# Peptides against a protein of PDB entry 6TME: the designs that were tried, part 30

Target 1, 324 residues: chain A of PDB entry 6TME
Amino acid sequence: NRLKRAYIALQAWKKAFYSDPFNTAANWVGPDVCSYKGVFCAPALDDPSVLVVAGIDLNHADIAGYLPPELGLLTDVALFHVNSNRFCGVIPKSLSKLTLMYEFDVSNNRFVGPFPTVALSWPSLKFLDIRYNDFEGKLPPEIFDKDLDAIFLNNNRFESTIPETIGKSTASVVTFAHNKFSGCIPKTIGQMKNLNEIVFIGNNLSGCLPNEIGSLNNVTVFDASSNGFVGSLPSTLSGLANVEQMDFSYNKFTGFVTDNICKLPKLSNFTFSYNFFNGEAQSCVPGSSQEKQFDDTSNCLQNRPNQKSAKECLPVVSRPVDCS
Target 2, 324 residues: chain A of PDB entry 6TME as posed
Amino acid sequence: NRLKRAYIALQAWKKAFYSDPFNTAANWVGPDVCSYKGVFCAPALDDPSVLVVAGIDLNHADIFGYLPPELGLLTDVALFHVNSNRFCGVIPKSLSKLTLMYEFDVSNNRFVGPFPTVALSWPSLKFLDIRYNDFEGKLPPEIFDKDLDAIFLNNNRFESTIPETIGKSTASVVTFAHNKFSGCIPKTIGQMKNLNEIVFIGNNLSGCLPNEIGSLNNVTVFDASSNGFVGSLPSTLSGLANVEQMDFSYNKFTGFVTDNICKLPKLSNFTFSYNFFNGEAQSCVPGSSQEKQFDDTSNCLQNRPNQKSAKECLPVVSRPVDCS

## One batch from the design tools (peptide; aimed at target 1 Y132 A150 F152)

Design b2_p15_7_s4 (made by RFdiffusion4, then SolubleMPNN; from b2_p15_7, 6 letters changed)
Fold by OpenDDE base, seed 4:
Structure b2_p15_7_s4 (fold): chain B 324 residues (1-324), chain A 15 residues (1-15)
Amino acid sequence: as target 1 above (324 residues)
Amino acid sequence: MKEKLKEKVQEILSE
C-alpha cells in the first residue's frame, strides 16, 4: 500500500523534527496522510484509482530537523518544496527512489555536505533550488546534462571551476552567486541557447571574459560582479541584443568601454564601477541617456567624478592583460 | 500557495 509507505515516511520525518514553531505537523496523526498539512495527494500515474502522496509543501514553516532516510518511501512525490526552514544534515541518498521528482526546492535551509548527487538520478527533474545552504565541494559536471529549466546554486560553499558542460544546459535561469567558484568562465557558455538570466556575483572567478558570451542572444540579465576578471570587455558583447541588466562591477577590468556595449538596444542598467577602465564612450557616461542608467564610479577614467587615484590606477593600467 | 501546488501536481501527473 503506497499510502502506508507514505505514513511510515511522514511519521519518521515528524520524529526528525527538533522544532515546529507553527505546529505544522500537529495534524500529522493517523493513517490519513492526505489530510496532513503540507501533504498533497493525487491519483497515481500508473493507476488513477489509487491515491498517492504526490507533493510536499512545507515552505516557510521554520521547522528545525533533518531529512530521514525513510523519505525514500515517498516514491510518488513529484514536488518537494521545503524552503525557508531550518533543516540540517545531508540530502538522503534514499531519495533516489523518488523517480517522479519534477521540482526540488530545499532552498534557505542548513543543509551541508557535497552537492546532492541524488538530484542527478531524477530523470524528470525540471527545477532545482538548493540556494542559501552550506553545500560544499565541486559542482558535478552532470548537472548541466539535465534538462532543467532553472538551476539555483547561489549562497553556498561550492568551490573549484565551473564545469565546461555548462554549454549543454537548457536552463533559462542559472545562479552561481555567493560561492567560492574559481577559474575562468567556460567558453562553452555561448552554447546556452535558452539562457535568460545568469548570475556569477561574489565568487573567485578570474581571467578574461570569453568572447562566446556575445552569443547569448536571449540573455536579459548578465551579472559578473564581485569577481577577479581581468582584461578588456569582449567586443562581442555587442551581440547581447536582449540584455537589460548588465553588471561587471567590482572586478579588475581594464581598457575602454565602447559605444557598441552602451548602445545595446534593450540595455536599461549597465554597472561597470569599481574596475580599472581608463576610458569610456560618451554613450556610457552616467546621465547621457534618460532611458539607460550607467555607473562608472571608481575606475581610472579621466574627467569623471569618484575615480581611483593615480597611485591605485597606474600599477594596473600600465600592465593591461591581453585577452587576445 | 497550497492550491497552486495541488494544481501543479495535477498538471505534472496528467502529462
Scores: peptide ipSAE 0.041, ipTM 0.743, DockQ to the pose 0.039
OpenDDE base, seeds 1, 2, 3, 5: peptide ipSAE 0.007, 0.036, 0.035, 0.014; ipTM 0.512, 0.733, 0.735, 0.464

Design b2_p15_8 (made by RFdiffusion4)
Pose (drawn by RFdiffusion4):
Structure b2_p15_8 (pose): chain A 324 residues (1-324), chain P 15 residues (1-15)
Amino acid sequence: as target 2 above (324 residues)
Amino acid sequence: HDEDLKERVNEILDE
């Protein structure tokens, strides 16, 4: 009995609800699971006459609990939204039985430990949001082999390198911001298809920017701020024909900012503050344009306000890194 | 759907 399996799964889950501030599971009684709040039924994909639990949405319920193995019984679920709850612990391995999983959002919870590799087992997975948890350790490189449209990893405790496999991703949006990733951006980044938005804010990345970034001609947001990058901006960045938001602030970049970048057609907000740039094109000057927003604070630029001191600048400016 | 993705990214950028 199919809905009985859903009943057992949801009752096992309610038992694990330690605190439900909005009494969200108050109506989770009896066998009519389709009437349970946050449970969404629909016709079976292979038979419109059969009723199935196809979605779970408890966004913003602020429920403290954990996900029990019995949730593996919800075999028809394709949508799972639990943003802003207090669900703790790990994602049960039994969730590999949810073979129709398409969009999985556990963002802003209390999940901990290694990357939830059960997500790798879902053949139809398109949206994976694990941001704002306590996941840690290495990132499974094979995650970029899945045909994910969106990958949200920001605000965890992930460590080590960006996988070389990133160039295989078909994702339109990838966020790594606010982890402890280290090392260089892989040269394969130029092979990412469909990429519109990539956010690295606040990691421990270093090395020079790969020239292959310039191949991302559909990117609208490229934010590499608050890392430790060195070298000059690659001249290949002129290939970012669609970039609208570009932020390189808080790094160790040196050299010139040219109009090769500052005159990009759709570029509207270009922040390169808190680096060691010793020259900039006139078109790169903040306050100079009514259409483009620039920010050059705390660089090594003559005749500009709020720059670094000459004392701090000369050691770094006179010793540029050979990107080799 | 695209609007939601953009809102999510904007939330990160506003941090």

Design b2_p15_8_s1 (made by RFdiffusion4, then SolubleMPNN; from b2_p15_8, 8 letters changed)
Fold by OpenDDE base, seed 2:
Structure b2_p15_8_s1 (fold): chain B 324 residues (1-324), chain A 15 residues (1-15)
Amino acid sequence: as target 1 above (324 residues)
Amino acid sequence: KKEELKKKIQEILNE
């Protein structure tokens, strides 16, 4: 019965292919679905004597098509990896029946519509990769209530603010890069206990950086480049004991880049170029360390190369944003 | 790749 349902689902999916340039589904013929290329069977959890479809891997198949609702018949699937294809349309709501879903990777496709809320219905989900698609609208706050190891959202069309629930996330890696997120980074960010890498690159984020960023003791990568952040860098950034890569470039930051930030013990690269900083500590000067790389290009620094003109600096530097 | 995925599936299913 289970393999018959899988057969129906897989044949419906094959019919939903517009192009299969590598003939990946060429052997998708007959009832023996476990022999299908990219289909993986395993003993069922509830009955080891029954073989079920437990995984799909169609990564890098360049398949054009859509996900039909009949995929909801694949109720034993725990791994669904279909990255680097040309699948379009929306993620079917019928996938809510895949209650064993553990890893869901639909990255590098042409999916559209709102955030696939069906992913929130999977109780055992650990890995979610939806990057490099055309998903749009608001990010559901509930995404951060999930016990996910990684959340890849980058290179989409997500809008609105980052949910305050971000502080509840247990993910080690979170990417927001290259979306349309706006507003401030929530103060709750400092509660992300397992965070190693967070990337905000290329959004419309603004306001002051919250002081609570300094509570991210395990963060190794913090990239907030290419946004609209203002004010001074929080003094609490001196608490980032494990940060290796830090990027604040292409913002509207002002003030002084302090010694306490540039002397962070594990800091290897610190980029703060293309801002309006009017001073830096000697430890922040490019070439001051053999172990650390700095970039101070295009700021309002005195006696440094490649800085903004006084005409560009004066209107901004003379009106610093108070973040207190 | 197939063997790796099979192993991973089996690991998940055996938990």
Scores: peptide ipSAE 0.048, ipTM 0.722, DockQ to the pose 0.037
OpenDDE base, seeds 1, 3, 4, 5: peptide ipSAE 0.042, 0.040, 0.039, 0.041; ipTM 0.716, 0.709, 0.715, 0.715

Design b2_p15_8_s2 (made by RFdiffusion4, then SolubleMPNN; from b2_p15_8, 7 letters changed)
Fold by OpenDDE base, seed 3:
Structure b2_p15_8_s2 (fold): chain B 324 residues (1-324), chain A 15 residues (1-15)
Amino acid sequence: as target 1 above (324 residues)
Amino acid sequence: MEEELRKKVQEILDE
C-alpha cells in the first residue's frame, strides 16, 4: 500500500521534528495521511484509482528538525516545498527513490554538507531551490546538464570555479550570489539559450568577462557586482538587446565605458560604480537620460564627482589588463 | 497525464 509507506515516512519525519512552533504536525496522526496539514494527495499516474502523496508544502512553518531517510518512501512526491524552516543536516540519499520529483525547494533552512547530489538523480526535475543554506564545496558540473527552469544557489558556501557545463543549461534564472565561487566566468556562458536572469553578486570571481556574454540575447538581468573582475567591458555587450538591469559595480574594471553599452535599447539601470574606469561616453553619464539610470561613482573618471583619488587610480589605470 | 497531475497538485498547493 502506497499510502502505508507514506504513513511510515511522515511519522518518521514527525519524530525528526525538534520544534514545531505552529503545531503544523499536530494532526499528523493516524493512517489518513491525505488529511495531514501540508500533505497533498492526488491520483497516481500509473493507476488513477489509487490515491498517493504527490506534494508536500511546509513552507514558513519554522520547524526545526532534520530529514530522515524514511522520506525515501514518499515515492510519488512530485512537489517538495519546505522553505523557511529550520531543518538541519543533509539531504538524504534515499530521496533518489522520488523519481517523479518536479519541484524541490529547501531554501531558507540550515542544511549543510556538499551539494545534494541526489537532486541530480531526478530525471524530471524542473525547479531547484537550495538558496539560503550552508551547502559547501564544489558545484557538480552535472547540475547544468539538467533541464531546469531555475537554479537558485545563492547564499551558501559553495567554492571553486563555475563549471564550464553552464552553457548547457536551459534555465531562465540562475543565481550564484553570495557564495565563494572563484575563477573566471566560463566562455560557454554564451550558449545559455534560455537565460533571462543571472546573478553573480558577492563572490570571488575574477579575470576578464568573456566576450560570449554578448550572445545572451534574452538576458534581462545581468549582475556581476562585488567580485574581482578585471579588464575592459567586452564590446560584445552591445549584443544584449533585452538587458534591463546591469550591474558591474565593486570590481576592478578598467578602460572606457562605451556608447554601445549605455545605449542598449532596453537598458533601465546600469551600475558600474566602484571600479577603475578612466572614461565614459556621454550617454553613460548619470542624468543624461530620463529613461535610464546610471551610477559612475568611485571610478577614475575625469570631471565627475565622487571619484577615486589619483593615488588610488594610477597604480591600476597605468597597468590595464589586456583581455584580448 | 503527468502534466495534468502536476497541475492539479500545484493548484492544491496554491490554495
Scores: peptide ipSAE 0.029, ipTM 0.656, DockQ to the pose 0.046
OpenDDE base, seeds 1, 2, 4, 5: peptide ipSAE 0.007, 0.027, 0.026, 0.025; ipTM 0.378, 0.649, 0.698, 0.677; seeds 1, 5 fail the geometry check

Design b2_p15_8_s3 (made by RFdiffusion4, then SolubleMPNN; from b2_p15_8, 5 letters changed)
Fold by OpenDDE base, seed 2:
Structure b2_p15_8_s3 (fold): chain B 324 residues (1-324), chain A 15 residues (1-15)
Amino acid sequence: as target 1 above (324 residues)
Amino acid sequence: MKEKLKEKVNEILNE
C-alpha cells in the first residue's frame, strides 16, 4: 500500500525533527497522511483510483532536523519544497527512488557534504534549488546535461572550475554567486541558447572573459562582479542585444570601455567600478544618458571623480594582460 | 500555498 509506505516515511521524518517551533507536524498522527499539514495527495499516474502522496511543502517552517533515509519510501512525490528551515546533514541517497521528482527545493537550510548527486538520478527534474546551504567540493559536469529550467547554486561552498558542459545547459537562470569557483569561464558558455540570467558574483574566477559571451543573445542579466578577471572587455559584448543589467565591478579589468558596449540597446544598468580601466567612451560616462545608469568609480580614468591614485594604477595599467 | 501546490501537482500528474 503506497499510503502505508508514506506513513512510515513521514513518521520517521517527524522523529528526525529536533525542533518544530510552529508545531507544523502536530497533526502528523494516524494513517491519514493526506490530512497532514504540508502533505499533498493526488491520484496516482498509473491508477487514478489510488490516492498517493505527490507533494511536500514545508517552506518557512523553521524546522530543525535531518532527512532520514525512510523518505525514499515517498516514491510518488513529484514536488519537494522544504526551503527556509534548519535541516542539516546530507541529502539521502534513498531519494533516488523518487523517480517522479520534478521540483526539488532544499534552499535556505544547513545541508552539508558534496553536491547531492541523487538529483542527477531523477529523469524528470525541471527545477533544482540548493542555494543557501553548505554544499562543498566540485560541481558535477552532469548537472548541465539535465533539462533544467533553473539551477540555483549560490551561497554554498562549491569549489574548483566551472564544468565545460555548461554550454549544454537549457536553463534560463543559473546562479554561481558566493561560492569558491576558480579558473576561467568556459568558452562553451556561448552555447547556452536559453540563458536569460547568469550570476558569477563573489567567486575566485580569473583569466580573460571568453569572446563567446557575446553569443548570449537572450541574456538580460550578466553579473561577473567580485572576481579576479583580467584583460580588456571582449569586443563581442556588443552582441548582447537583450542585456539590461551588466556588472563587471570588483575585478582587475584593464583597457578601454567602448561605445559599442555602453550603447547596447536594452542596457539599463552597467557597473564597471573597482577595476583598472584607463579610458571610457563618452557614452559610458555616468549621467551621459537618462535611460542608462553607469558606475565608473575607482578605475584609472582621467578627469573622472573617485578614481584610483596613479600609484595604484601605474603598475597594472602599464602591464596589460593580452587576452588574444 | 496548499491550493497552488495541489494545482501544480495536478498539472504535473495530468501531463
Scores: peptide ipSAE 0.037, ipTM 0.705, DockQ to the pose 0.037
OpenDDE base, seeds 1, 3, 4, 5: peptide ipSAE 0.015, 0.027, 0.311, 0.012; ipTM 0.475, 0.697, 0.845, 0.467; seed 4 fails the geometry check

Design b2_p15_8_s4 (made by RFdiffusion4, then SolubleMPNN; from b2_p15_8, 8 letters changed)
Fold by OpenDDE base, seed 2:
Structure b2_p15_8_s4 (fold): chain B 324 residues (1-324), chain A 15 residues (1-15)
Amino acid sequence: as target 1 above (324 residues)
Amino acid sequence: REKELKEKVQKILNE
């Protein structure tokens, strides 16, 4: 009996709660699991006359606890939303039995360990949100083989390089922000066909930006701020026909910020502050446009306010990195 | 059929 299995799973989970400040599970009593707060039933796909647990929503419940292995008995669950709680431990491998999983949101919790590879076992997964946790280690390259609409990885402890498989991703939104990623952005990034927003903020990425970034025709938000990027901005960035928000601040970029970048047709905000740029086109100067906002603070620009000293600039500007 | 179920569940979760 599917509902009996669900009862076992949900009672095991209730037992795994350390704190339930809002008494969310107070009514989790008895065999009628479909009446449980945050538990949603629907007709089974294989037998419409049978009700099954199809969704869990415990968002914003501030529950402290862990996910017990018995959750693997919830084999009919397609939506699992438990964000903004205080769940800890690891994601159980027993969740591999949830073959109908469509949306998995465990963001804003206290999960630890490596990337939850069980998520890769779900054939129909479209939404994965694991941000604001303590996941660590390498990002599996297989994540980008999944047909996901969005990939939220930000605010974790992921390290190592970004997989070259990123170019295979069909996601519209990908966030890497506030991790420990290192190395270069893969050249394959230009193959991301559906990308609208990508965020690299606050990592340890380095090297030159790949020219292939200019192939991201649909990108509206590109943020690479707070990294260790070097060299000049690729001339191919002139190909970003739909970019609205672009941020390269807090890096080690050098060279000249060109007119072709600052005159991008949809550009509304371009921040390139806190670098070592030694020149900019007139179109890049803050206040030069009513429609665009620029920030050139703390570079090596002449005749601009709030720039670095000659002492700070000279050793870097005189030794430009060749990205050729 | 799977799509219909997912949509139904999503509606319930958003209520």
Scores: peptide ipSAE 0.075, ipTM 0.754, DockQ to the pose 0.045
OpenDDE base, seeds 1, 3, 4, 5: peptide ipSAE 0.038, 0.029, 0.029, 0.017; ipTM 0.739, 0.694, 0.720, 0.530

## One batch from the design tools (peptide; aimed at target 1 D57 D76 L100)

Design b2_p16_1 (made by RFdiffusion4)
Pose (drawn by RFdiffusion4):
Structure b2_p16_1 (pose): chain A 324 residues (1-324), chain P 16 residues (1-16)
Amino acid sequence: as target 2 above (324 residues)
Amino acid sequence: MTLEEWVAEIKETMAS
């Protein structure tokens, strides 16, 4: 009995609810699972006459609990939204039985430990949001082999390198912000198809920017701020024909900012503050344009306000890194 | 009906 399996799964889950501030599971009684709050039923994909539990949405319920293995019984679920709860522990391996999983959002919870590799087992997975948890350790490179449209990893404790496989991703949005990733951005980044937005804010990345970034001609947001990148901006960045937001602030970049970048057509907000740039094109000057917003604070630029001191600048400015 | 179409229907139901 199909809905009985859903009943057992949801009752096993209610048992694990230690605190439900909004009494969200108050009506989770009896066998009519489709009437349970946050449970969404629909016709079976292969038979419109059969009723199935197809979605779970408890966004913002602030429930403290954990996900028991019995949730593996919800074999028809394709949507799973639990943003802003207090679900703790790990994602049960049994969730690999949810073969129709399409969008999985466990953002802003209390999940911990290694990357939830059960997500790699879902053949129809398109949206994976694990941001704002305590996941840590290495990132499974094979995650970029899945045909994910969106990958949200920000605000965890992930470490080590960006996988070389990143160029295989078909994602339109990828966030790595606020982890402890280290090393270089892989040269394969130029092979990412469909990429519109990529956010690296606040990691421990370094090395020079790969010139292959310039191949991302559909990118609208490129944010590499608050890392440790060195070298000059690659001249290939003129290929970012669609970039609207570009932020390189808080790095160790040196050299010139040219109009090759500052005059990009759709570029509206270009922040390169807190680096070691010693020259900039006139068109790159903040306050100079009514359409474009620039920020050059704390660089090594003559005749500009709030720059670094000459004392701090000369050692770094006179010793540019050979990107080789 | 495709899986994408089926998911869209589920999301519309959930919005209501």

Design b2_p16_1_s1 (made by RFdiffusion4, then SolubleMPNN; from b2_p16_1, 8 letters changed)
Fold by OpenDDE base, seed 5:
Structure b2_p16_1_s1 (fold): chain B 324 residues (1-324), chain A 16 residues (1-16)
Amino acid sequence: as target 1 above (324 residues)
Amino acid sequence: MSLEEWVELVKKKIAE
């Protein structure tokens, strides 16, 4: 009996709650699990005559606790939304039995340990949100082999390089922000055919930006701020026909910011402050356009306000990194 | 019913 298994799982979970400030699980009593707050039932996908637990939504419940292995008994759950709680520990491997998993949102919790590789076992997963946790270690390359629509990894403790498999991703949104990723952005990034938004903010990424970024013709948001990138901006960035928000601030970029970048047709905001750029086109100057917002603060630009001193600029500008 | 259609039904229940 599927509902009996669900009852066992949900009672084990209730027992795993350390604090339930809104008494969300107060009605989690008795075998009628479909009446439980935050538990949603539907006719089973494989047998419409059978009622099953199909979704969990405990968003914003501020529950402290952990995910017990008995949650693996919720085999029909396709939607698992438990964001904005205080769940701790690891994601149990027993969740591999949830073969219908479609959306997994555990964001804004206190989960720890390595990347939850159980997510890789879900054949139909489309939405993965694990942001604002304490996940650590390497990102498995296989995550980008999955047919995901969205991947939120930001605000964790992930380390290592960005996998080369990123180019295989079908995701429209990918966030890496506020981790400890290092190395270069893979050249395969240009193969992300469905990409609309990608965010690298606040990592330890370095090297030159790959020219292949210019192949991301559907990208609307590209943020690489607060890293260690060097060299000039790729001339191929002129290919970003749909970019609206672009941020390269707080890096070590050098060279000239060109008209071809600043005149991108959909560009609304372009921030390239806190670098070592030694020139910019007139179209890049803040206030030059009513339709576009630019920030050129703290570069090595001549005749512009709020620039770095010659003493700060000379050692970097005189030794530009060749990205060719 | 496809998984996608089924998920949409569940989403509607959650949104109520």
Scores: peptide ipSAE 0.697, ipTM 0.969, DockQ to the pose 0.917
OpenDDE base, seeds 1, 2, 3, 4: peptide ipSAE 0.670, 0.669, 0.654, 0.684; ipTM 0.964, 0.966, 0.964, 0.966

Design b2_p16_1_s2 (made by RFdiffusion4, then SolubleMPNN; from b2_p16_1, 6 letters changed)
Fold by OpenDDE base, seed 5:
Structure b2_p16_1_s2 (fold): chain B 324 residues (1-324), chain A 16 residues (1-16)
Amino acid sequence: as target 1 above (324 residues)
Amino acid sequence: MSLEEWVQKVKEKIAS
C-alpha cells in the first residue's frame, strides 16, 4: 500500500542522514509514518478513504545527508520543504514519480550537479526554490514554459544565457542573483505578464538593457545591479508605473538619467551608483525628494560629490555604446 | 477536491 511505500522511502532517507543534530528523525520508527516528525499525511486526492503522505517539512533541521532514490516512492507528496539543511548530492530523478508536486523547496542546502530537470516533469508545480545551493550548468529553457508562480535560482553556480523563453513565464517572482549568467537580458522579458519582482544581481550579464523592460507594468522590484550592462537606460523605463525598488548600480551604464525615470509614481528607491552616467535630472539628485531615495555615487556627474575622476570617466564617456 | 484545495489543507497542517 501507499503508506508501506512511504515507510520504505522514509527509512531509506533516515539511513541517508549523516547528521541529525536536532534528532528530527528520532521518532522515525515503525510503520506509522504519519506520526513522524516533519511528515504530514492527508486523505489521498484520488481516494479520500486512503491515507497518504502528502507533505514533508524538514525546514531548518540542519540535517546532513542526501536524498536517496527511494524518495520516489512518496508518490503522493505535493509539498516538499527541506530548506536550511545540509543535504548534498543530486536531486534524484526518481522524484519524477511525485506527480502531485506543488511546492518544491530545497533552498539553502548543498546540492550539486546540473539543474534538477526532474522539476520539469512535475505538471502541477507552482513553487520552485533551489536557491543557495551549488547547482551548475545551463538553465533549461523549459523552466519558463511551466506555470510557476515563483522561481528562485539565486546563489548557485548556473552558467548560461538567460533563455528566451523567459517571456513565457507566468511567475510573479524570479531570481537569478548571484550566479554566473551571461549574455543579454532577452527582449522577451517584456512579455512576463505577471512579473512583480525580478533580480539579476551579481551575474555576468552584459549588453544593453532591452527596451521591452518598460512593458513590465506590474514590476515592483527590478534589480540589475552588479553586472556588465552598457549603454543608456532605456527611455521606455518611464513605463514602469509600479516600480518601487530599482537598482542599476555597479554596471557600465552611460548617458543621462532622466526625469521620466526618477519621477516614476511608485518609485521609492533608485540606485544607479557606480556607473558612468554623465548627467542626471534634478529629480534624480539625492535629497531632492523626501519620498524617494536616490544614490548617484561614483558616476561621472558634474558638481556632485563622490564621483569618479575625469581620468576614469573620459575613456568610457567619450565612447558611449549605442543601443539603438 | 482540487489539487489546490488539497494542498491548502496540507499546508494548514504543516503550519499548525
Scores: peptide ipSAE 0.699, ipTM 0.970, DockQ to the pose 0.910
OpenDDE base, seeds 1, 2, 3, 4: peptide ipSAE 0.664, 0.662, 0.668, 0.668; ipTM 0.965, 0.967, 0.967, 0.966

Design b2_p16_1_s3 (made by RFdiffusion4, then SolubleMPNN; from b2_p16_1, 6 letters changed)
Fold by OpenDDE base, seed 5:
Structure b2_p16_1_s3 (fold): chain B 324 residues (1-324), chain A 16 residues (1-16)
Amino acid sequence: as target 1 above (324 residues)
Amino acid sequence: MSLEEWVQQVKEKIAS
């Protein structure tokens, strides 16, 4: 039966624990898996007369170990929350059998290997959190074909371009931060109709920002800081009617920061420090507004404090990148 | 019962 399979899976997992400092699995004894700490049962979706393991929550257990293939026997699990542990190895492909997977949170662990493509096999997945691991390689474009609400990829070792399929994503939150993504932001980004927050911090992204960013009407957070972006800020950024937090700091941007950007109606924080901007509107000057915070530090602005030297600015400012 | 409703029930158990 299903609970017997769950028992096999959970016992295999317990054996795969190297360290359990809080003795989380101490009560993982006997066939009554529904009494196990961190194991949650419910009547089966397909048969309410059958009790099944529906959720795992081992968050913050500091468990060291790995995920054995026997976890694939937990076929009724829809919620898998094991963040803030010390699990290592790869995500087993046997998890493809968990066809009800809805939320998968393995964040803040020590997982390695390529993107866990098994996540692509889950037809009903809404929440994917794999941040703060050591996943590497390419991001499969198919991830954005899925009807996900949230995608957290930050703080890994992903090395690839951002797939063009990003525009197909229905996610409200997507994080790419602190990886090794390279290339340009795809123009298709403007098609992300449900996007509220997107974070590109600390990658190796380059090129010009696509004009299509201005089509992200629902975006409240846009952070592209600590990359290699060049050129001027797109004039279409004036279309970000709901942006509250915007950060372009630590790039190689040039040109003029316009009123149309700094006067965005919902803008609360706009950081464009550590670039090569050679002008800014009065509305962009720090202290010009009580409602908005600006940082123009370390640019090529005249009559502003804490700017780059002429020697540093001249080579870049004199050779502006044309993004048209 | 939909999957979403089912999941919500499980989430409530986890939160309790």
Scores: peptide ipSAE 0.727, ipTM 0.974, DockQ to the pose 0.911
OpenDDE base, seeds 1, 2, 3, 4: peptide ipSAE 0.711, 0.693, 0.686, 0.713; ipTM 0.971, 0.971, 0.969, 0.971

